# Peptides against a protein of PDB entry 8PQO: the designs that were tried, part 69

Target 1, 252 residues: chain A of PDB entry 8PQO
Amino acid sequence: VLLKEYRVILPVSVDEYQVGQLYSVAEASKNETGGGEGVEVLVNEPYEKDGEKGQYTHKIYHLQSKVPTFVRMLAPEGALNIHEKAWNAYPYCRTVITNEYMKEDFLIKIETWHKPDLGTQENVHKLEPEAWKHVEAVYIDIADRSQVLSKDYKAEEDPAKFKSIKTGRGPLGPNWKQELVNQKDCPYMCAYKLVTVKFKWWGLQNKVENFIHKQERRLFTNFHRQLFCWLDKWVDLTMDDIRRMEEETKRQ

## One batch from the design tools (peptide; made by RFdiffusion4, then SolubleMPNN)

Design b1_p14_6_s2 (from b1_p14_6, 6 letters changed)
Fold by OpenDDE base, seed 4:
Structure b1_p14_6_s2 (fold): chain B 252 residues (1-252), chain A 14 residues (1-14)
Amino acid sequence: as target 1 above (252 residues)
Amino acid sequence: MPLSFLLSLANLAL
């Protein structure tokens, strides 16, 4: 098991982020070739548990069409079906990813708190002290080009170049996080993303767990760079606007 | 919605 807490600081409010996240997920999904293909939504319902109130979703990602034919032919039954269970109680979210074939031997859990701070809270997910001491805190700086793979880099998604016309935010210089403290008119938040990866196959555990973390970090980095650089596209949208957009996207 | 695992899967294919 490998745990890392990714801390993504953004020059947006927690309330703004709710809109921006939903918009950016929708936009990113549209930009993906074959986005939504092989996705089955089993459950999408409100939930209430232990004072947490939100939306529960259960999706299956059928990867049979996403892998080469020879992989599909060699794959054990259920190996290409990924289950995603998600509890969205913004500003808290939990996602649990499992595989039918691997069962208890495979888990990706992503727990996110969105807080109006600069990533300074320790153990925001309230882990036991013994577990928390094994969590690596990883800061993602959306303005740091060195954290972006060259193949993922787009100039239009570079926070160091982008300036929001609507808000005046950006470009984000090397010391932008320190400057935020002095800018009373610029909101900020941190997304604390505790990622738990378990892959219990002897000889492959560390390799696969580290690989998954590398991919998640890459995803979080690119996504939040997009989210910020798309600020002018979503900052004036309401949650009702987002809901309408989601409904329209589901009908397509 | 939470960040969809679909985005993660797309990233894995790269």
Scores: peptide ipSAE 0.040, ipTM 0.759, DockQ to the pose 0.162
Fold by OpenDDE base, seed 5:
Structure b1_p14_6_s2 (fold): chain B 252 residues (1-252), chain A 14 residues (1-14)
Amino acid sequence: as target 1 above (252 residues)
Amino acid sequence: MPLSFLLSLANLAL
């Protein structure tokens, strides 16, 4: 098991981020051609558990069409079916990813708290002290180009170049986080993403767990760069606007 | 939608 807490600081409020996240997920999903094929939505309903209220989703990703023929032919039954269970109780979110074949030997869990701070809280997920000692805290700086793979870099998605017309936020210089403390009119937040990766196959555990973390870090970096650079597209939208957009997308 | 695993999978396939 490998745990890392990714801390993504953004020059947006927690309330703004709720809209921006949903918009950016929808936009990113549209850009993924063929991403809709092989996704089965089993459950999409409100939930209430232990005082937590939100939206629960259960999706199956059928990867049979996404892998080479030889992999499909060799894959055990259920090995290419990935289950995603998600609890969205914003500002808290949890996603659990499992595989039918691997069962308890494979887990990706992503737990996120969105807080109106600069990533300064320790153990925001309230882990036991012994468990917390094994968590690496990883700061993602959306303005730091060195954290972006060259193949992922787009100038229109560079926070160091972007300036919001609607809000006046950006561009984000090298010291933007420190400068933000002095900018009383600029909201800020941190997304604390505790990522738990379990892959219990002997000889591959460390390699696969580290690989998955590398991909998650890459995803979080690129996504939040997009979210910020798309600020002018979503900052004036309401949650009702987002819901209408999601309904329109489902009908297509 | 939560940060969909689809986005993670897209990164794995590349």
Scores: peptide ipSAE 0.040, ipTM 0.756, DockQ to the pose 0.170
Fold by OpenDDE base, seed 2:
Structure b1_p14_6_s2 (fold): chain B 252 residues (1-252), chain A 14 residues (1-14)
Amino acid sequence: as target 1 above (252 residues)
Amino acid sequence: MPLSFLLSLANLAL
């Protein structure tokens, strides 16, 4: 098991982020090849549990069409079915990813708290001390180009170049986080993303767990760079606007 | 919504 807490600081409010996240997820999903293909939505309903109220989704990702034929032919039954269970109770979110074949031997859990701070809270997910001591805190700086793979880099998605016309935020210089403290009119937040990866397979555990973390970090980095650089597209939208857009997209 | 695993899969080059 490998745990890391990714801390993504953004020059947006927690309330703004809720809109921006939904917009950016929708936009990013449109840009990805095969968006929605091989995805089965089993459940999409509101839930209420232990004072947590939000939206619950259960999706199955059928990867049979996404892998080479030889992999599909050799894959055990259920090995290419990924289950995603997600609880969205913003500002708290939880996603649990499992595989039918590996059962308890495979887990990706992503738990996110969105807080109006600069990533200064320790153990925001309230882990036991023994567990928390094994968590690596990883700061993602959306302005740091060195954290972006060359193949992922786009100038139009570079926070170090982008300036929001609507808000005046950006560009984000090398010291933007420190400068943000002095900018009373600029809101900020941190997404604390605790990622738990378990891949219990002899000889591959550490390799796969580290690989998954590497990909998640890459995803979070690119996504939040996009979210910020798309600020002018979503900052004036309401949650009702987002819901309408989601409904319209589901009908297409 | 939480970030879709579909986007993660894209990054995995599946």
Scores: peptide ipSAE 0.039, ipTM 0.755, DockQ to the pose 0.172
Fold by OpenDDE base, seed 3:
Structure b1_p14_6_s2 (fold): chain B 252 residues (1-252), chain A 14 residues (1-14)
Amino acid sequence: as target 1 above (252 residues)
Amino acid sequence: MPLSFLLSLANLAL
């Protein structure tokens, strides 16, 4: 098991982020070719548990069409079905990813708290002290070009070049996070993303767990760069606007 | 629509 807490600081408020996240997820999904194919939505309903209220979703990703024929032919039953269970109780979110074949031997859990700070809180997910000692804190700087793979880099998604017309935010210079403290008119927040990865196969555990973390970090970096650079597209939208857009997308 | 990280992750990994 490998745990890391990714801390993503953004020059937006927690309330703004709720809209921006949903917009950016929808937009990113449109930009990905074949993103809707092989996705089955089993459950999409409101939930209430222990004072937590939100939306619960259960999706299955069928990867049979996305792997080479020889992999599909050799794959055990259920090996190419990935389950995603998500609890969205913003500002808290939890996603649990499992595989039918691997059962208890595979888990990706992503727990996120969104806080109006600069990523300075310790153990926001309230882990036991002994467990918290094993968590690596990883800061993601959306303005740092060195954290972006060359193949992922787009100039139109570069926070160091983007200037929001509607808010005046950006471009984000090398010291943008330190400068936020002195900018009374610019809100800020941190997404604390605790990622738990379990891959319990002997000889492959460390390699696969580290690989998954590398991909998660890459995903979070690129996504939040997009979210910020799309600020002018979503900052004036309401949650009702987002809900309407989601409903329209489901009908297509 | 809740965050669909898996799909995005799969697209990055494949």
Scores: peptide ipSAE 0.039, ipTM 0.749, DockQ to the pose 0.161

Design b1_p14_6_s3 (from b1_p14_6, 7 letters changed)
Fold by OpenDDE base, seed 4:
Structure b1_p14_6_s3 (fold): chain B 252 residues (1-252), chain A 14 residues (1-14)
Amino acid sequence: as target 1 above (252 residues)
Amino acid sequence: MLLSVLKSLASLAL
């Protein structure tokens, strides 16, 4: 098991982020080739559990069409079916990813707290001390070009170049995080993403767990760069606007 | 094989 807590600081409020996240997810999904193909939504409903209220989703990603033919032909039964269970109780979110074939031997869990701070809280997910001491805190700097793969880089999604016309935020210089505390009118937050990766196959555990973390980090980095650079597109939207957009997308 | 599946998974919006 490999645990890392990714801390993504953003010059947006927790409330703004809720809109921005949903918008950016929707936008990113539109940009993905074959969006929706191979995704089965089993459940999408409100939930209430242990005082947590939100939206629960259960999706199956059928990867048969997304992998090479030889992989599909050789893959064990259920190996290409990924289950995603998500509990969205913003500002808290939890996603659990499992695989039908690997069962208990495979887990990706992503738990996110969105807090109005600069990523300074320790153990925001309230892990046991013994577990917490094994968590690596990883700061993602959305302005740091070196954290972005060249193949993922887009100038229009570069926070170091972007300036929001609507809010005046950006561009984000090398010391932007330190400067936020002096900018009274600029909100900020941190997304604390605790990622738990379990891959219990002897000889492959470390390799796969590290690989998954690398991919998650890449995803979080790119996503939040987009989220910020799309600020002017979503900052004036309401949650009702987002819901309408989601409904329109579901009908297509 | 398994790594290829995970790579494909990583291409999904999570």
Scores: peptide ipSAE 0.032, ipTM 0.730, DockQ to the pose 0.123
Fold by OpenDDE base, seed 2:
Structure b1_p14_6_s3 (fold): chain B 252 residues (1-252), chain A 14 residues (1-14)
Amino acid sequence: as target 1 above (252 residues)
Amino acid sequence: MLLSVLKSLASLAL
């Protein structure tokens, strides 16, 4: 098991982020080749549990069409079916990813708290001390180009170049986080993303767990760079606007 | 976000 807490600081409010996240997810999904193909939505309903209220989704990702024929033919039953269970109770979110074949030997859990701070809270997910001491805190700086793979880099998605016309935020210089403290009119937040990865397979555990974390970090980095650089596209939208957009997308 | 990770995992299986 490998745990890391990714802390993504953004010059947006927690309330703004809710809109921006949903917009950016929708936009990113449109750009993904084969988006929605092989995705089965089993459940999409409101939930209430232990005072937590939100939206619960259960999806199955069928990867059979996404892998070569020889892989599909050799894959054990259920190996190409990935279950995603998600609890969205913003500002708290939880996603649990499992595989039918691996069962208890595979888990990706992503738990996110969105807080109006600069990533300074320790153990926001309230882990036991023994567990928390094994968590690596990883700060993602959306302005740091060195954290972006060259193949992922786009100038139009570079926070160090982008300036919001609507808000005046950006560009984000090398010391933008420190400078943000002095900008009383600029909101800020941190997404604390605790990622738990378990992959119990002899000889492959560390390799796969580290690989998954590497991909998650890459994903979070690119996504939040996009989210910020798309600020002018979503900052004036309401949650009702987002819901309408989601409904329109479901009809396509 | 998840789809990108899943595709990456699928690539690892190759």
Scores: peptide ipSAE 0.032, ipTM 0.739, DockQ to the pose 0.447
Fold by OpenDDE base, seed 3:
Structure b1_p14_6_s3 (fold): chain B 252 residues (1-252), chain A 14 residues (1-14)
Amino acid sequence: as target 1 above (252 residues)
Amino acid sequence: MLLSVLKSLASLAL
């Protein structure tokens, strides 16, 4: 098991981020070729548990069409079905990813708290002290080009070049985080993303767990760069506007 | 966001 807490600081408020995240997810989904194909939504309903209120979703990703024929032919039953269970109770979110074949030998859990701070809180997910000692805190800087793979880099998604017309935020210079403290008119937040990866197959555990973390970090980095650079597209949207966009995307 | 992760995982399985 490998745990890391990714801390993504953004020059937006927690309330703004709720809109921006949903917009950016919808937009990113549209941009992914073959997105939505092989996705089955089993459950999509409101939930209430232990004072947490939100939306629960259960999706299955059928990967049969996404792998080569020889892999599909050799894959055990259920091996190409990925289950995603998500609890969205913003500002708290939890996603659990499992596989039918691997059962308890495979788990990806992503728990996120969105806080109006600069990523300075320790153990926001309230882990036991012994468990918390094993968590690596990883800061993601959306303005740092060195954290972006060359193949992922787009100039139009570079926070160091982008300036919001509507808000005046950006471009984000090398010291943008320190400057936020002095900018009374610029809100800020941190997304604390605790990622738990479990892959119990002997000889592959460390390799796969580290690989998954590398992909998650890459994903979080690129996503939040997009989110910020798309600020002018979503900052004036309401939650009702977002809901309409999501419904339109589901119909495509 | 999750689809990109799944694609990456699928590429590893290949």
Scores: peptide ipSAE 0.032, ipTM 0.737, DockQ to the pose 0.406
Fold by OpenDDE base, seed 5:
Structure b1_p14_6_s3 (fold): chain B 252 residues (1-252), chain A 14 residues (1-14)
Amino acid sequence: as target 1 above (252 residues)
Amino acid sequence: MLLSVLKSLASLAL
C-alpha cells in the first residue's frame, strides 16, 4: 500500500471550484476519443451517511473494446471490468476504484477535501497518527512547467501565460503563491487529495503502485492547469447552468 | 487519462 497526499493550490474560491471542476470534467470527457463508450452507470442517486450528504455513483468501465485483441484473449474473466464508486459531498469527495478479477488485491481510493487555505493543514483527512506518518505530502504547482510532460504541454493551458479577462487573475509567476497572500481581492483554495493505492501481487507491488501514483499526479496536474486556464468559460456559470449542460449532454 | 492508466494496469496483470 502506498499513500500520498497531493495538495493543489488554486487562485479560485471553494465555491468557484465546484462549478469549475464539473465544467472541466465535462469538457475533458468530450476531448477523449470514445468518451462514454464502454461506461455503464449502475447507480446514480442521492445519499446520506454519518452526516455526509451528497450524490453517489457506481460505474463500470468495460475495457474489452479498448485493449488489443491479444490482451482481451488472455485476460481472465472480469479483469477488464473496472468498478468506480464515487461519493460527491462537496467540499468532500471520495472515489473508490476496484477490479472484478483482482478483488481485494487491487484498490485505488481518492479522498479530497477542498479548503480555503494555502495547503498548510496537516492530516486534514484525520488519519490515525501512525498511518499519517507514512503519507508523503506532494505539492502540485500548476504554474511550474517542469512538472508537465512535454507531450502534455499546451500553450493555451499554461497558467504562466494565461490571464483571465473576467477576473483579472493570472498569469501565475514563479512566486504566485507567496504573492497571493498579499492580494486581498484574489480568492484561493487547496484541494487535498489523499490517494491510496494497493496492488498486492508479489514482485509487482511497488512498481505498479508507484506507476499509478505517477499517472494520478500527471492527471491532477494537467486537469487543474486546464481548470484555471478555462476560468473565463465557467466562472459566470451557476450550478443550475452546469446541471442543465449535463442533462443536455446525456440526451446526445 | 484515466482509461490509459486502466489499460496499462490490465496489460500488467497479464
Scores: peptide ipSAE 0.031, ipTM 0.730, DockQ to the pose 0.488

Design b1_p14_6_s4 (from b1_p14_6, 7 letters changed)
Fold by OpenDDE base, seed 2:
Structure b1_p14_6_s4 (fold): chain B 252 residues (1-252), chain A 14 residues (1-14)
Amino acid sequence: as target 1 above (252 residues)
Amino acid sequence: MPLSVLKSLANLAL
């Protein structure tokens, strides 16, 4: 098991982020070729549990069409079916990813708290002390070009170059986080993303767990760079506007 | 929608 807490600081409010996240997910999904292919939505319903209220989704990702024929032919039954269960109770979110074949030997869990701070809270997910001491805190700086792979880099998605016309936020210089403290009119938040990865397969555990974390970090970095650079596209949108956009995206 | 490795992996496979 490998645990890391990714802390993504953004010059947006927690309330703004709710809109921006949904917009950016919808926009990113439009750009993903085959985004709907092999995705089965089993459940999409409101839930209420233990004071947590939100939207529950259960999706199956059928990877059979996304792997080479020889992999499909050699794959055990259920090995290419990935279940994603998600509880979206913003500002708290939880996603649990499992595989039918590996059962308890595979888990990706992503738990996110969105807080109106600069990533200064320790153990926001309230882990036991013994578990918390094994969590690496990883700060993602959306302005840091060195954290972005060259193949992922786009100038139009560079927070160090972008300036919001609507809000005046940006560009984000090297010390932007420190400067935020002095900018009373600029909201800020941190997305605390606790990522738990378990892959129990002899000889592959560390390799796969580290690989998954690397991909998650890459995803979070690129996504939040986009979210910020798309600020002028979403900052004036309402949640109703977002819902309409999501419905349109589901039809494509 | 949740952010997951699946989206990233899907993009890498394409």
Scores: peptide ipSAE 0.034, ipTM 0.737, DockQ to the pose 0.164
Fold by OpenDDE base, seed 3:
Structure b1_p14_6_s4 (fold): chain B 252 residues (1-252), chain A 14 residues (1-14)
Amino acid sequence: as target 1 above (252 residues)
Amino acid sequence: MPLSVLKSLANLAL
C-alpha cells in the first residue's frame, strides 16, 4: 500500500471551485477521445450517511474494447471490468476504484477535502497517527512548468501565461502562493487529495503503485491547470448552469 | 458529475 496526500493550491475560493471543478470535468470529458463508450452507470442517487450528504455514483468501466484482442481473449472473467464508486459531498469527495477479478488485491481510493487555506493543515483526513506517519505530502504547483510533461503542455493551459479578464487573477509568477497572502481580494484554497493505492501482486506491487501515483499526480496537475485557465468560462456560472451542462454532456 | 478519475487515467495511460 502506498499513500500520498497531494495538496493543490489554487487562487479560487472553495465555493468557486465547486463550480469550476464540475465545469472542468464536463469540458475535459468532451475533449477526450472515445467518450463514454464502455461506461455503465449503475447508480446515480443522493445519499445521506453519518451527517454526510451528497451524490453517490457507481460506474463500471468495461475495458474489453480498449485492450488488444489477445489480451481480451486471455483475460479472466471480470478482469477488464473496473468499478468506480464515488461519494460527492462537496467540500468532501471520495472515490473508490476496484476490479472484479483482483478483488481485495487492488484498490485506488481518492479522498479529497477542499479547505480555504494554503495547504498547511496536517492530517485533514483524520488518519490514525501511525497511518499518517506513512503518508507523503506532495505539493502540486500549477504554475510550475517543470511539473508538466512536455507532451501535456499547452500554452493556453499555462497558469504562468493566463490572465483572467473577469477576475484579474493571473498570470501566476514563481512566488504566486506567497503573494496570495498579501492579495486581500484574491481568494485561495487547497484541495487535499489523499490517494491510497494498493496492488497486492508479488513482484509488481511497488512498480504498479508508484506508476498509479505518477498518473494521478499528472492528472491532478493538468486538471487544475485547466481549471484555472478556464476561470473566465465558469466563474459566472451557477450550479444550475452546471447541472444543465452535465445533462447535455450525458446525452452525447 | 463527480470527477471520473478512471476515465482520465485511462486516457492518460493510453
Scores: peptide ipSAE 0.037, ipTM 0.745, DockQ to the pose 0.159
Fold by OpenDDE base, seed 1:
Structure b1_p14_6_s4 (fold): chain B 252 residues (1-252), chain A 14 residues (1-14)
Amino acid sequence: as target 1 above (252 residues)
Amino acid sequence: MPLSVLKSLANLAL
């Protein structure tokens, strides 16, 4: 098991981020090849548990069409079916990813708190001390180009170059996070993303767990760079606007 | 919709 807490600081409010995240997910999904093919939505319903209230989703990703024929032919039954269970109780979110074949030997869990701070809270997910001491805190700086792979880099998605016309935010210089403290009119937040990866196969555990974390970090970095650079596209949208956009996308 | 990590991972890894 490998745990890391990714802390993503953004020059947006927690309330703004709710809209921006949903917009950016929708926009990123439009840009993906193959759309919704192989995605089955089993459940999409409200839930309430232990004071947590939100939306629960259960999706299955069928990867049979997305892997080479020889992989499909050799894959055990259920090995290419990935389950995603998500609890969205913003500002708290949890996603649990499992596989039918691997059962308890495979887990990706992503728990996110969105807080109106600069990533300074320790153990925001309230882990036991013994568990918390094994968590690496990883800061993602969306302005740091060195954290972006050359193949993922786009100038129009560079926070160090972008300036929001609507809000005046950006460009983000090397010390932008420290400067936020002096900018009374600029809101800020941190997404604390606790990622738990378990891959219990002998000889491959560390390799696969580290690989998954590398991909998650890459995803979070690129996504939040996009979210910020798309600020002018979503900052004036309401949650009702987002819901309408999601409904329109489902009909296409 | 919530952020689908799996969808993004599938696009990056496959």
Scores: peptide ipSAE 0.037, ipTM 0.749, DockQ to the pose 0.172
Fold by OpenDDE base, seed 5:
Structure b1_p14_6_s4 (fold): chain B 252 residues (1-252), chain A 14 residues (1-14)
Amino acid sequence: as target 1 above (252 residues)
Amino acid sequence: MPLSVLKSLANLAL
């Protein structure tokens, strides 16, 4: 098991981020060719548990059409079915990813708190002290180009070049986080993403767990760069606007 | 390729 807490600081409010996240997820999903193919939605319902209230979703991703024929032929039954269970109780979110074949030997869990701070809270997910000692805190700086792979870099998605016309936010210089403390009119937040990766195959555990974390970090970096650079597209939208857009997209 | 789908899932989890 490998745990890391990714801390993503953004020059947006917690309330703004709720809209921006949903918009950016929808936009990113449209950009993926065949994103809806092989996705089965089993459950999509409100939930209430232990004082947590939100929306619960259970999806199955059928990967049979998305892998090479030789992989499909060699894959055990259920190995190409990925289950995603998500609890969206914004500002808290939890996603659990499992595989039918690997059962308890595979887990990706992503737990997110969105807080109106600069990533200064320790153990925001309230882990036991012994578990928290094993968590690496990783700061993602959306303005730092060195954290972006050259193949992922787009100038239109560069926070160091983008300036919001609607809000006046950006571009984000090298010291933008320090300067933000002195800018009373600019909201800020941190997304604290605790990522738990478990892959219990002998000889492959560390390699696969580290690889998954590398992909998650890459994903979080690119996504939040997009979210910020798309600020003018979503900042004036309401949650009702987002819901309408999601309903329209589901009908296509 | 299968790991790229996990990346896509992570995007949806965001």
Scores: peptide ipSAE 0.041, ipTM 0.735, DockQ to the pose 0.113; fails the geometry check

